# Peptides against a protein of PDB entry 6NYY: the designs that were tried, part 40

Target 1, 212 residues: chain A of PDB entry 6NYY
Amino acid sequence: KHFEQAIERVIGGLEKKTQVLQPEEKKTVAYHEAGHAVAGWYLEHADPLLKVSIIPRGKGLGYAQYLPKEQYLYTKEQLLDRMCMTLGGRVSEEIFFGRITTGAQDDLRKVTQSAYAQIVQFGMNEKVGQISFDLPRQGDMVLEKPYSEATARLIDDEVRILINDAYKRTVALLTEKKADVEKVALLLLEKEVLDKNDMVELLGPRPFAEKS
Target 2, 212 residues: chain A of PDB entry 6NYY as posed
Amino acid sequence: KHFEQAIERVIGGLEKKTQVLQPEEKKTVAYHQAGHAVAGWYLEHADPLLKVSIIPRGKGLGYAQYLPKEQYLYTKEQLLDRMCMTLGGRVSEEIFFGRITTGAQDDLRKVTQSAYAQIVQFGMNEKVGQISFDLPRQGDMVLEKPYSEATARLIDDEVRILINDAYKRTVALLTEKKADVEKVALLLLEKEVLDKNDMVELLGPRPFAEKS

## One batch from the design tools (peptide; made by RFdiffusion4, then SolubleMPNN)

Design b2_p13_2_s3 (from b2_p13_2, 6 letters changed)
Fold by OpenDDE base, seed 3:
Structure b2_p13_2_s3 (fold): chain B 212 residues (1-212), chain A 13 residues (1-13)
Amino acid sequence: as target 1 above (212 residues)
Amino acid sequence: VFEAYSTIGEIEK
C-alpha cells in the first residue's frame, strides 16, 4: 500500500481530499475515466490497466493508470490503439452527456502530438509518404519548414483524418461497450478507485494477453 | 514506468 501510494503521488501528485467536486462534475469525471478504462480494456494494443481513480490529484480530477510495455518499436496499429484509448474519455463524455468538457485537454494534446509524429516523423501516412522531419519543440525558434506550403496543408489534412479515424473507432467501440462504460462509471462513483481485479469482476477477463 | 491519463480540472494557460 505504501508503494502504491508513492507511485500515485509521483504520477498524479498528492490527493486533494479537501477538493469536493459538485455531483455533476464528479459524474462527468467518472464517465470520462470509465471511457479510458473500457477503451484500454478492449483494445488489443492498449497497455494493461492498473488503476482508475476519480480522486483528485494535482491538476487531475481523475486518472487511469496503465503499465506500458517495455518496447522500443511501435507499430501503426499500436499507435492507433493508444490514440483511441487516449480519446476514450472525450468519447465517453460525448456518448453519455451529448456534450464535451475541457477535461480532455491533455488527452487531445497527446493525440495531436502522436498524429503529427506518425505522419512527419515515422512516415506512416501513404499520402504524405516516407518522410521524416523533426517536430518543433515548444520554445524552439520557428525554423523554416523543410517542405512547401502545399505539403504543410497535406500534413494538416492527414493529421485531422488520422485523429478523426481514431475518434470514430473509439466512438464505435465505446458505443458497443456502452453498458460496460456505465458499469465502470457507476462503480467509480461508489468506490472512487478501481483496480484490475474490480474490472475483471465487472467486465470479465481482459480479452488480450497481458505482458507483465 | 507508469502512464496516466487524467481528466484535467483546470484550464492550462
Scores: peptide ipSAE 0.279, ipTM 0.831, DockQ to the pose 0.387
Fold by OpenDDE base, seed 5:
Formats: C-alpha cells, sequence, structure tokens
Structure b2_p13_2_s3 (fold): chain B 212 residues (1-212), chain A 13 residues (1-13)
C-alpha cells in the first residue's frame, strides 16, 4: 500500500485534498477515466490496468495507471492500441454526454506526438514511406524542413487519417462496451479509486494474458 | 512514446 502510494506520487503528483470539483465535473472525470480503463481492458496490445482514480493529483483531475510492458520495440498494432487507450477518455465523454471537454488536452498531445512519430520517425506509413528524421522538441524552431511542402501536406493528411482511425476504433470499442464503461464510472463515483481486483470483480478477467 | 499514466486535467495555459 505504501509502495503504491509512492508510485502514484511519482507519476501523478501529490494528492490535492483541497480541490473540490462540482458534481457534474466529477461525473465527467469518472466517465473519462472509465473510458481509459475499459479501452485498456479490451485492447490486446494495451498495457494492463493497475489503478484508476478520480482523486485529483497535481494537474490531473483523475488518472488511469497501467503496468508498462518491459519492451523497447513497438509494432504498429501496439502503437495503435495505445493510441486508442489514450483516446478512451475523450471518446467516453462523447458517447455519454454528447459533448467534449478540455480534459483530454494531454491525451491529445500524446496521441498527436505518437502519430507524427509513427509517420516521420518510424517509417510506418506507406504513402510517406521509409523516412526518419528528428522531430523538433517543444520550443525549438525548425528553420528548414528536410522535405518539400507537398510532403508536409502529405504528412499532415496521413497524421489526421491515423488519429481518426484510432478514434473510430475507440468509438466502436467503447460503444460495444458502453455498459462496462457505465459500471466502472458508477463504481468510481462511489469508491473514487479502483484497482485491478475491483476491475476483475466488475468486468471479469481481462481477456488477454499478461506477458511476464 | 507513451506514459503508463493517462490523465484528465486542467487547462494548460
Amino acid sequence: as target 1 above (212 residues)
Amino acid sequence: VFEAYSTIGEIEK
């Protein structure tokens, strides 16, 4: 228990006990985190869920924590499932509330970064081809791109396609598992923190074997 | 590429 709390502090920051959300915002957070949790639960290449919480920490109003696999190489399929898991919160908001919030800003940043990396660093897009160049770091000014404007437009188009495909995949998944998202969200509103065991009790065992 | 931590957060300005 103490070890888990230490990990939570490292990844999520200190718990903000004084931060009080309005009931409607708390509900939004619960369904957002439930979306992440359920998406990760039913995606083969997503990391297994360890904990999901709607207790604010640092800048986060809630979070889902996963156990990363000890791997250095990622397939295109793995990266797609990770993108879908990351989009789970936004998608859940859309499905349940018919509107989206600013809460997914960090998630979208990660998805955007991953999509660009797949196309321009990992050579995973057939139209763009087997290219790899370093992306500018946040705050760095790129004076000259190593490709034409036509290629830039192609990259932008293919990034959009990749993200939209991930989004549609996530919508399909969470629509299919809508009842499960609801169950998780409601239980979060009751307990505020769920662990893997809670998820197993609620949804049954994760359908994918954990790789050791 | 990906963190083992997904969040919903406040607006970053």
Scores: peptide ipSAE 0.096, ipTM 0.744, DockQ to the pose 0.556
Fold by OpenDDE base, seed 4:
Order: C-alpha cells, then sequence, then structure tokens
Structure b2_p13_2_s3 (fold): chain B 212 residues (1-212), chain A 13 residues (1-13)
C-alpha cells in the first residue's frame, strides 16, 4: 500500500482532496478512465492494468495506471495497441456522450508523439519509408527540417492516418465492449478506485498472458 | 517504471 501510494504520487502528483467536480464532470472522468481500462484489458499488447481512479491528483482528474513491460524493442503492433489504449478515454467519451472534452489533451499529446516517432524515427510507415530523423524536443528551436515541404505534408498526412486508424480500432473495440465500459464506469462512480481484482470480477480474467 | 494515463482538468500550455 505504501509502495503504491508512493508510485501514485510520483506519477500523478498529490491527491487533491479539496477539488470537487460537478457530478456531470465526475461522470465524464469515470467513463473516460473506464475507456482506458477496458481498452487496455482487451488489447493483446497493452500493458497490464494496476489501478484506475477518478480521484483527482495534480492536474489529473482521474487516471489509469499500468505496469509497462520490461522491454527495449517495440513492434509496430505493440505501439498501435498502446495508442489505442491511450485513446480509450477519448473514444469512451465519444461513444457514451456523443461529445468530447479537453480531458484527453495529454493522451492526444502522447499519441501524437508516438505517431510522429513511428513515422519519422522508426521508419514504420511504408509511404514515408525507411527514414529516421530527429524530432524536435520541447523547447528546441527548429531552424530547418531535413526534408522538403512536400515530405513534411506527407508526414503530417500519414500521422493523421495512423492516429485515425488507431482511433477507429479503439472505437470498434470499445463499441464491442460497451457494456464492459459501462460496468467499469459505474463501479468507479461508486468506489472511485478500482484495482486489477475488481476488473477481473467485472470482466473476467484478462484474455492475454501478463508479461510484466 | 509505471505508466499512467490521466484525464486532465486544466489546459496545459
Amino acid sequence: as target 1 above (212 residues)
Amino acid sequence: VFEAYSTIGEIEK
């Protein structure tokens, strides 16, 4: 318990007990986090879920915590499933509310970074090809790109395609598992924090072997 | 190392 709390503080920051969300926003957070949790549960290459919470910490209103695999090499398929899991919150909001919120901004940042990295650093896009360029880091002044504007446009287009493909995959998954997302969300609204055992009780055992 | 995915309540600049 102490170990988990320490990890939560490191990842999510300090718990904001004084921050009270309106019921509608709390509901949004619950379904958002349920989307992450369920997506991760049913994606083969997603990381194992440790905890899901709708208790605000730092700037986060809720979170799904995972244990990443201890690996140095990632396949395209693994990166895709990670993207889908990351999009689970946004997709859940869309499915259940028919609208999206700003809550997914960090998720989208991560997805965007991953997509660009796959295309311009890892050479995982057939149209762009087997190339590897340095991506600008936060705070870096980009003076010149090592490719043409046409290539830049191609990269941007392929990034959007990749993200949209991940989004569609996530929509398909969470639509199929819509009832499961609902179960998790409702239980979150009741308990505020769920662990792996709660997920097993709700959804059954995770259908994939845990490698972490 | 652990990973967390969070709903963000404030707009980050």
Scores: peptide ipSAE 0.282, ipTM 0.825, DockQ to the pose 0.385
Fold by OpenDDE base, seed 2:
Structure b2_p13_2_s3 (fold): chain B 212 residues (1-212), chain A 13 residues (1-13)
Amino acid sequence: as target 1 above (212 residues)
Amino acid sequence: VFEAYSTIGEIEK
């Protein structure tokens, strides 16, 4: 118990038991996190789900916790599925509420960073080509770009295409699994915290075998 | 190492 709490603290910060959300916001969080959970459940290259919670911690109102694979090399397919999982919360909000919230800001930052990295660091885009540039880090001085304005526009376009493709893929997936997202969200509203076993009981075994 | 995806409740104004 102490170890688990320590991990949760590292991931999400201190639990805010005194923070009270309005029922509608709590519902939004539940469906958002359910979107992450279900997307991760049905994407082959997504990380295994460990825990999903709608108990606020630090800046987070809820979270889905995953165990990443012990790997150093990533394929385009793996990165795409990770992007889709990351977009699961935003997509769930769109599907169930017909509106989006600011709750996905960190998710979108991660997706944006991943997309740019794929295109300008990993050389994974055919149009941009086999190039690798360092991206500015937070707090670093922004230096002149080592490429033309035309290349900059191309990069921007291809980033948008990649993110939109991931978004559409996630919409298709969570639309197909809409009932499962609903089940997870409703159970979250009841129990506030779900683990992998709860997900198995609710959705059945994950379709993809986990590597031991 | 663990990864988490969270609904963020704070915005910068």
Scores: peptide ipSAE 0.302, ipTM 0.839, DockQ to the pose 0.407

Design b2_p13_2_s4 (from b2_p13_2, 7 letters changed)
Fold by OpenDDE base, seed 1:
Structure b2_p13_2_s4 (fold): chain B 212 residues (1-212), chain A 13 residues (1-13)
Amino acid sequence: as target 1 above (212 residues)
Amino acid sequence: VFEPYSTIGEIVK
């Protein structure tokens, strides 16, 4: 409990219990977080859900927390499922509200960074090939790209393809599991915080064996 | 490193 709270404080900041969201915004947050939670629940290579909350913390209005495995190597399949999980909030908003919000900005940043890393750092794209370049870090002088403009365009195109594929996969999943997303969102609006046990009670056991 | 948190929040400036 103390360790989880410490992690929550480091990542999410302090709970802003005084921040009152409008009911419609709180509803949006609940469905957004439910999208993350359900996507993570039904994606084999996603990290298991630890906690989901619609209580504002720091700059966040809500969050889904996962228990990462102690691993140093990631497969292409794992990275794809992580991308899908990260897109779960945006996709849920689209499915339930027919509109999208700015709330997914950080998620999209993470997805974008992951997609570029897969293509230009990990060599995981067949068209771009077995290459590895350092991505410009924030504050690094824009060093000349070690590749041509044509290669830059190819990279950008393949990044869009990868993200769109992840998005479509997430849409398919959350459309199939739409009733589960609704259940989680409604329960979030009631309890504000759900843990793994709440998810098991609501959805049944996660269909993937927890790797011990 | 994927952050163990997915969040909805304010526009990151």
Scores: peptide ipSAE 0.137, ipTM 0.759, DockQ to the pose 0.521
Fold by OpenDDE base, seed 4:
Structure b2_p13_2_s4 (fold): chain B 212 residues (1-212), chain A 13 residues (1-13)
Amino acid sequence: as target 1 above (212 residues)
Amino acid sequence: VFEPYSTIGEIVK
C-alpha cells in the first residue's frame, strides 16, 4: 500500500482535490479509464492492472496504473498489446460517446512513439526491413535523415498501418467486452478508485496467468 | 521503457 502510493506520487503527482470536473467530463474520464482497464485485463501481454482512478492527479484527470513486467526484451506481440491497452481509453470514448476528446493526447503520443520505435529502431516491420535508426530526441536539431524521402513516406505509412491495426484490435476487443467496460465505468463513477480486487469482482479472474 | 501509468487529460495546452 505504501509502495503503491509512493509510485502514484512519483508518476501521477499530487491529487488535485480542488479540480472539480463537470459531470459530463467525469463520465468521459470514467469510460476512458475503464477502456484502459478492460483492455489491459483481456490482453495477454498487457501489464496487470493495479489501480484505476478518476481522481485528477498532476496534469491527468484520471489514470490506470499497471505493474510493469521486469523484462528488458519485448516481442512484437507484447508491444502490440501494450499499444492496444494504451488505445483503450480513446476506443472506449468512441464506442460509448460516438465522439473523441483531447483526453487521449498522451496515450496517442506514447502509441506514436512506440510505433515509430518498432519500425525504425527495432526492425519489426517487413516493408521497412531490418533497419535501426536513431529517432530524433526532443531538442536534437533535425539532422538529415539517414534515409530518402521515399523511405520517410514508407515509414510514416507503416506507422499509420501499425497504429490503425492496434486501434482496430482494441475496437474489436472493447466492443466484445462492452458490457464489462460499462460495469467498470459505472463503478468508477461510484467509487472513483478501483483496485485489482474490484476488477476481479466485476469481471472475474484475469484470464491469463500472472507471471509473478 | 513503457510507463506503467496511463493518464487522461490536457497535458499540452
Scores: peptide ipSAE 0.130, ipTM 0.753, DockQ to the pose 0.552
Fold by OpenDDE base, seed 2:
Structure b2_p13_2_s4 (fold): chain B 212 residues (1-212), chain A 13 residues (1-13)
Amino acid sequence: as target 1 above (212 residues)
Amino acid sequence: VFEPYSTIGEIVK
């Protein structure tokens, strides 16, 4: 418990007990986090869920925590499942509320960064090809791109295609598992924090063997 | 300053 709390402080910051969300916003957060949790539960290459919370911490209103595998090499399939898990919150909002919120801003940033890295750093796109360029880091001098404007447009188009494919995959998954997302969201509204054991009790064992 | 609503799916490093 103390170790988990220490990790939570490092990742999420201090609990802001003073930020009382309105009931409708708390509901939105619960379904958003349930989307992340359920997507991670049913994606083969997603990291194991450790904890999901709708208690505001730092700048976040809720979070899902995962234990990463100790690996250095990632396949295209693994990166896709990670993208889908990251899109789970946005997709859940769309499915249950028919509207999207600003809550997915950080998720979309992460997905965008991953998609660009796959295409321009890892050479994982057939149209762009076996190329690898360093992306400018925040604060670095924007050096001239080592490719043409036509290549830049191709990259941007293929990034959009990759993200949209991940989004559609996530929509299909969470639509199939819609009842499970609702169960998790409702339990979050009751308990505010769920762990792996709560998820097992609610959904059954995760269908993929945890390779420790 | 409008702080946007944010939720995080984070990989625990």
Scores: peptide ipSAE 0.095, ipTM 0.680, DockQ to the pose 0.118
Fold by OpenDDE base, seed 3:
Structure b2_p13_2_s4 (fold): chain B 212 residues (1-212), chain A 13 residues (1-13)
Amino acid sequence: as target 1 above (212 residues)
Amino acid sequence: VFEPYSTIGEIVK
């Protein structure tokens, strides 16, 4: 418990008990985090959920924490499931509220970066092919792209396709598991923090073997 | 880089 609290403080910062969200925003946060949690629960290659919280901390109004695997090599399937998990919050908002919020900005940034990396660094796209270029770092002079404008357009198109595919996959998953998302969201609104055991009690055991 | 921590709604801009 002390170790977990220490990790939470390091990752999430201190709990801001003075930060009071309006009920509607709190509800949005709960369903957003529930989307992440449920997506991670039912995606084989997603990292297992450790905690999900809607208690405001230094970094955000809510968070989902996962146990990362110690791995250096990632498959295309793993990267896709990670993208889907990352989109889970946005998708949950869409499914339950019919509207989207700014809450997914960081998630979309991560998904965008991952998609570009898959296509232009890892050569994981068939149309673009077996290429690997360094992505411009923030602040690096826009070095001349080592590819034509036509290739740039192709990359952009394939990035959109990849993200859209991940989004659609997440929509399908969370639509199928809509009742589970709601259960998690409602329990979050009650308890504010859920752990793996709460998820098991609510949803049953995660359908994938945990690598110890 | 996948971070094991996802957030919604930045409290501190």
Scores: peptide ipSAE 0.121, ipTM 0.750, DockQ to the pose 0.492

Design b2_p13_3_s1 (from b2_p13_3, 5 letters changed)
Fold by OpenDDE base, seed 4:
Structure b2_p13_3_s1 (fold): chain B 212 residues (1-212), chain A 13 residues (1-13)
Amino acid sequence: as target 1 above (212 residues)
Amino acid sequence: VFLPYSTIAPPPP
């Protein structure tokens, strides 16, 4: 407990007890975080859920916390499931509210970065091929791209395709599990914080064995 | 490294 709280403080920052969300915003956050939680629960290569919270911390209005596997190598399938989990919040908002919010900005940034890395660093796209280019780091002058404008357009197109495929996969999953997302969201609105045991009680055991 | 997925408040306009 103390160690988890220390990690939460390091990662999420201090609880902003003074930040009172409007009920509708709190509802949006609950469904957003429930989307992450449920996506992570039912994706084989997703990291195990540790905690989900709608208590604002730092710049976050809510969060789902996962225990990452100590992995040095990632498959394309693992990266896809991680993208889907990351999109779970946005997808949940779309499914339940028929609208999207700015709340998914960081999620979309992460997904975008992952998609570009897969295509231009890891060579995981068949159309772009077995290439690896350094992505400009934040603050590096965008030096001349080591590829043509045609290749740039191809990369951009394939990034959009990859993200859209991940999005569609997440929509399919959370639509199938819509009732589970709602259960988690409603319980979040009551308890504000859920752990793995709460999720097991709501959803049953995670269908994938935690590879220790 | 824990990957928190978070709903983030937009920067103030």
Scores: peptide ipSAE 0.206, ipTM 0.795, DockQ to the pose 0.528
Fold by OpenDDE base, seed 5:
Structure b2_p13_3_s1 (fold): chain B 212 residues (1-212), chain A 13 residues (1-13)
Amino acid sequence: as target 1 above (212 residues)
Amino acid sequence: VFLPYSTIAPPPP
């Protein structure tokens, strides 16, 4: 308990008891976090869920915590499932509210970065091919791209395709599991924090063996 | 290492 709280403070920041979300915003956060939680629950290559919370911490209005696998090598399938899990919040908002919020900004940033990395760093796109370029880091002078404008357009198109495919996969999953997302969201609105045991009680055991 | 996925408040306008 104390160790988990310490980790939560380091990762999530201090609980901002002073940020009173409007009830509608709190509801949006609950469904957003439920989307992440449920997507992670039913995606084979997603990290196991440890905790989900709608208590604001730092810059986050809510969060889902996962136990990452100790791995240095990622497959394309693993990266896709991670993208889908990351999109789970945005997709949940779309499914339940028919509207999207700015709450997914960091998720979309992560997804965008992952998609570009897969295509231009990891050579995981067949059309772009087995290439690897360093992405300009924030603050690096964008030197001339080592590829043509045609290649730039191809990269941009394939990034969009990859993200859209991940989005569609997430929509399909969370639509199938819509009732589960709602159960999690409603319980979050009641308890504000759910752990893995709460999720097992709500959804049953995670369908994938936790590879320790 | 915990990977937090979070709903983030937009920067103030």
Scores: peptide ipSAE 0.207, ipTM 0.798, DockQ to the pose 0.478
Fold by OpenDDE base, seed 1:
Structure b2_p13_3_s1 (fold): chain B 212 residues (1-212), chain A 13 residues (1-13)
Amino acid sequence: as target 1 above (212 residues)
Amino acid sequence: VFLPYSTIAPPPP
């Protein structure tokens, strides 16, 4: 308990118990986090869910917390499933509300960064090919791109394709599992915090064996 | 290492 709380504080900041969201915003957060949780539950290469919460922390209104495996190498398939899990919140909002919010900003940033890294650092795109260059870090002078404007356009197009493919995959998954997303969201609205055991009770065991 | 996926409040306008 104390160790988990310390980690949560480092990652999410201090719990804002005094921050009261409007009921509609709280509902949006619950469905958003449920989307992350359910996507992570049914994606083979997603990290195991540890905790999902709709109690605000720091700048976060809610969060899903996963226990990543100690891995140094990632496959393209693993990165795709991670992208889908990251898009789960946005997709859930679209499916349930027919509208999207600013809540997914950090998720979209992560997805964007991952997509660019896959294409320009890891050589995982067939059209762009086996290239690797460093992405400008925040604060680095944008050095001249080591490629043409035509290549820049190709990269941007392939990034969009990759993100859209991940988005479509997530839409398909969460549409299939729509009832499960709703169950999780409703239980979140009741309990505010769910752990892995709550998810097992609600959805059954995760269909992928946790490699211990 | 925990990866949080969070609904983020936008910065105030």
Scores: peptide ipSAE 0.222, ipTM 0.802, DockQ to the pose 0.498
Fold by OpenDDE base, seed 3:
Structure b2_p13_3_s1 (fold): chain B 212 residues (1-212), chain A 13 residues (1-13)
Amino acid sequence: as target 1 above (212 residues)
Amino acid sequence: VFLPYSTIAPPPP
């Protein structure tokens, strides 16, 4: 208990017990986090869920915590599943509410960064080809791109395609698992915090063996 | 490295 609380404090900051979300916002957060949790549960290459919470911490209204594998090499398939998991919150909001919120801003940033990295750093796109350029760091003025404007347009188009494909994959998954997302969301609204055992009780064992 | 996926409140305007 004390160790978990210490980790939670380091990761999320102090629980803001004083920040009471309106019931509708709390519901939105619950379904958003349930989307992440369920996507991560059913995607083979997603990291295993450790904890999901709708208790506000720092700037976060809710969060899903995963145990990443110690790996140095990532496949295209792994990166896609990570993108899908990251989109799970936004997709859940769309499926359940028919509306989207600003809550997915950080998720979309991560997905965008991953998509660009896959195309321009890792050479994972067939149309752009086997290229690798450094992405501009935050604050670096890219004075000159090492590629033509035509290549820039191609990169932008392929980034959109990749993100859209990940989005569609996530929509398909969470639509199939819609009842599971709802179960998780409802239990989150009751307990505010779920662990892996709660998820196993709700959904059954994760269909992928945890590689120790 | 715990990557929290968080529903983030936008900064107040």
Scores: peptide ipSAE 0.214, ipTM 0.798, DockQ to the pose 0.490

Design b2_p13_3_s2 (from b2_p13_3, 5 letters changed)
Fold by OpenDDE base, seed 5:
Structure b2_p13_3_s2 (fold): chain B 212 residues (1-212), chain A 13 residues (1-13)
Amino acid sequence: as target 1 above (212 residues)
Amino acid sequence: VFKPYSTIAPPPP
């Protein structure tokens, strides 16, 4: 308990007891976090869920915590499942509310960064090919790109395709598991915090063996 | 190292 709370403080920041979300916003957060949780549950290469919360912390209105696999090498398939899990919140909002919010900003940033890295750093796109360029860091003067404007357009197009494919995969998954997303969201609205055991009770055991 | 996924409140306009 105390150790978990310490980890939660480090990851999420201090509980802001003063941020009272409107009931509709709290509902949006619950379904957003449920989308992440359920996507992570049913994606083989996603990190296992440890905890999901709709208690605001720092800049976060809710969060899902995962136990990352200790790995240094990532496959294209693993990176895709991680993108899908990251898109789970946005997709859940679309499925349940028919609208999207600004709540997915950090998720979209992560997905965008991952997609560009896959294409221009890891050589994982067949059209762009086996290339690796350093992405300009935030604040670096973008010196001359080592590729043509035509290649820049190709990169941008292939990034969009990759993100859209991840999005469509996530839509298909969470549409299939729509009832599970709703169960998690409703229980979040009741308990505000769910752990792995709550998820097992709701959804059954995760269908993938925990790689220890 | 736990990776949080979070719903983020945008800065006020």
Scores: peptide ipSAE 0.207, ipTM 0.803, DockQ to the pose 0.503
Fold by OpenDDE base, seed 4:
Structure b2_p13_3_s2 (fold): chain B 212 residues (1-212), chain A 13 residues (1-13)
Amino acid sequence: as target 1 above (212 residues)
Amino acid sequence: VFKPYSTIAPPPP
């Protein structure tokens, strides 16, 4: 408990008890976080869910926390499932509300960064090939790209394809598990915070063995 | 470092 709370403070920041969300916004947050939670639950290579919350912390209105695997090498499949989990919030909003919000901005940033890294750093795209370029860090002057404008366009196109594929995979998953997303969202609206045990009670045991 | 933490973010100011 104390260790988890310490991690929560470091990662999520302090609880902002003063931020009162409107009921409709709180509902949006609940379904968004439920999307993350359920996607992570049913994706083989996703990290195990530790906690999901709709209590605002730091700059977040809600959050899902996962236990990171002590892993140094990631497969393409693992990175895809992580992208899908990260898209779970946006996808849930689309499925349940027929609209998207700005709430997924950080998620989309992470997905975008992952997609570019896969294509231009890890050589995981067949069309772009076995290349590895340093991505400009935030604040670095965009020095001349070590590739042509045509290659830049190809990279951009393949990034969009990869993200769209992850998005479609997430849509398929959360559509299949729509009832589970709703159960989690409704329980979040009641309890505001769920842990792994709440998820097991609600959804049954996670179908993938935790590689401890 | 994949942060094991996803958040719904408020709109930028």
Scores: peptide ipSAE 0.144, ipTM 0.763, DockQ to the pose 0.751
Fold by OpenDDE base, seed 3:
Order: structure tokens, then sequence, then C-alpha cells
Structure b2_p13_3_s2 (fold): chain B 212 residues (1-212), chain A 13 residues (1-13)
């Protein structure tokens, strides 16, 4: 108990007991986080869920915590599943509310960065080919791109394709698992915090063996 | 350092 609370404080900051979300916003947060949780549950290469919470902490209204694997090499398939998991919140909002919110801004940033990295750093796109360029760091003035404007357009197009493919994959998954997303969201609204055991009770065992 | 993997946050002001 004390150890978990200490970890939670380090990870999320102090519980903002004073930050009362309106019921509709709290519902949106619950379904958003449920989308992440369920996507992570059913994607093979996603990190296993440790905890999901809709208790506001620090700057976050909710969060999902995963146990990352110690790995240095990532496959294209792993990166795709991570993108899908990251899109899970946005997709859940779309499926359940028919509207999207600003809540996915950080998720979309991560997905965008991952997509560009896959194409221009890791050479994972067939059309762009086996290339590797350094992405500009935040604040670096990109003086000159090491590629033509035609290549820039191709990169931008392929980034959009990759993100859209991940999005569609996530839509398909969470549509199939819509009832599970709802179960998780409703339980989040009740308990505010779920752990792996709650997820197992609700959804059954994760279909992928935990690689120790 | 366990960072939250995903967060829903209000937009920056």
Amino acid sequence: as target 1 above (212 residues)
Amino acid sequence: VFKPYSTIAPPPP
C-alpha cells in the first residue's frame, strides 16, 4: 500500500482530490483510458497494462501505466501495435461518442513522432526505402532537408498512410471489443483505478503470455 | 523510471 502510493506519487504526482471533473468529462476520460487499456490488452506487441486510472494527477486527467519490456530492438509490427495502443483513447472516443476531444493531443504527438521515425530513421517504408535521416530536435532550426521536396511529399504521404493504417486497425479492434471497452469504462467510473487483476476479472486472461 | 505511457490531459493554456 505505502509503496504503491509512493510509486503513484512519483509517476503521476499528487492526487488532485480538489479537481472535480464534470460527469460528462469524467465519462470521456473513462472511455478514453478504457480504449488504451483494451487496445493494450488485445495487441500482442503492446506492453502489458499495470494500472489504469481516471484520478486526475499532476497535469493528467487519467492515465494508463504499462510494464515495458527491456528491449533495444523494435520490429515494425511492435511499433505498429504500440501506435494502435496509443490511438486507443482517440478511437474509443470516436466509437462511443461520435466526437473527438483534445485529450488525445499527446497521443497523436507520440504517434506522429513514431511514424516519422519509422519512415525516415528506421527505413521501414518500402516506398521511401532504406534511408535514415536525423529528425530535427525540438528547437533545432532545420536549415536544409537532406532530401528533395518530392521526397518530402512522399514522406508526408507515407506518414499519413501509416498513421491511418494504425488508426483503422485500432478502430477494427476496439469495434470488435466494444463491449469490453464499455465494461472497463464503467468499472473505471465506479472504482476510478483498475489494476491487472481487475482487467483479468473483467476481460479474462490476457491472450498473450507475459514474456518474462 | 516508470512514466505513464498514455495520458489524457487538458490542452495547455
Scores: peptide ipSAE 0.097, ipTM 0.737, DockQ to the pose 0.551
Fold by OpenDDE base, seed 2:
Structure b2_p13_3_s2 (fold): chain B 212 residues (1-212), chain A 13 residues (1-13)
Amino acid sequence: as target 1 above (212 residues)
Amino acid sequence: VFKPYSTIAPPPP
């Protein structure tokens, strides 16, 4: 209990018991978090789900908690599945509501950062090639880019392609698993918090062995 | 290191 609460505090911040969401907003959060949860469940290289909650914490209205693998090296395929899982909330909103909200801002930031890192830091794009440049950190002086404007345009185009491919992959997955997303969302609206066991009861065992 | 994914409240207007 104390350890879990400490982890939750570190991850989400302080529980805001006084933050009352409108029923429609709470529904949006439930389907958003269900999208993350289900995407993570059915993506091979996604991290295993530990907990999903629609109880507001800090700036978060809901969250999904995952157990990351202890790894230092990531493949392109692993990074793609992580991007898809990160897009799961936004995609769920689109599928179920036909509209998107500002709720995915941090997810989109993470996806954008990952896409740029893959292309300009890890050399994972064939068109851009085997290059590695430091990305400007927030607050660092925007050093002149060590590459041409033509290369900058190419990078921007390839980032969009990568994100769009991840988005389409996530749409396909969550459309196929639409009923599962709904089951998770409805149970979240009832229980507010789900664990891995709740997910197993709803969806069956995760189809990918949790690499310990 | 836990990686949380969260629905974020918009900044106040």
Scores: peptide ipSAE 0.211, ipTM 0.803, DockQ to the pose 0.515

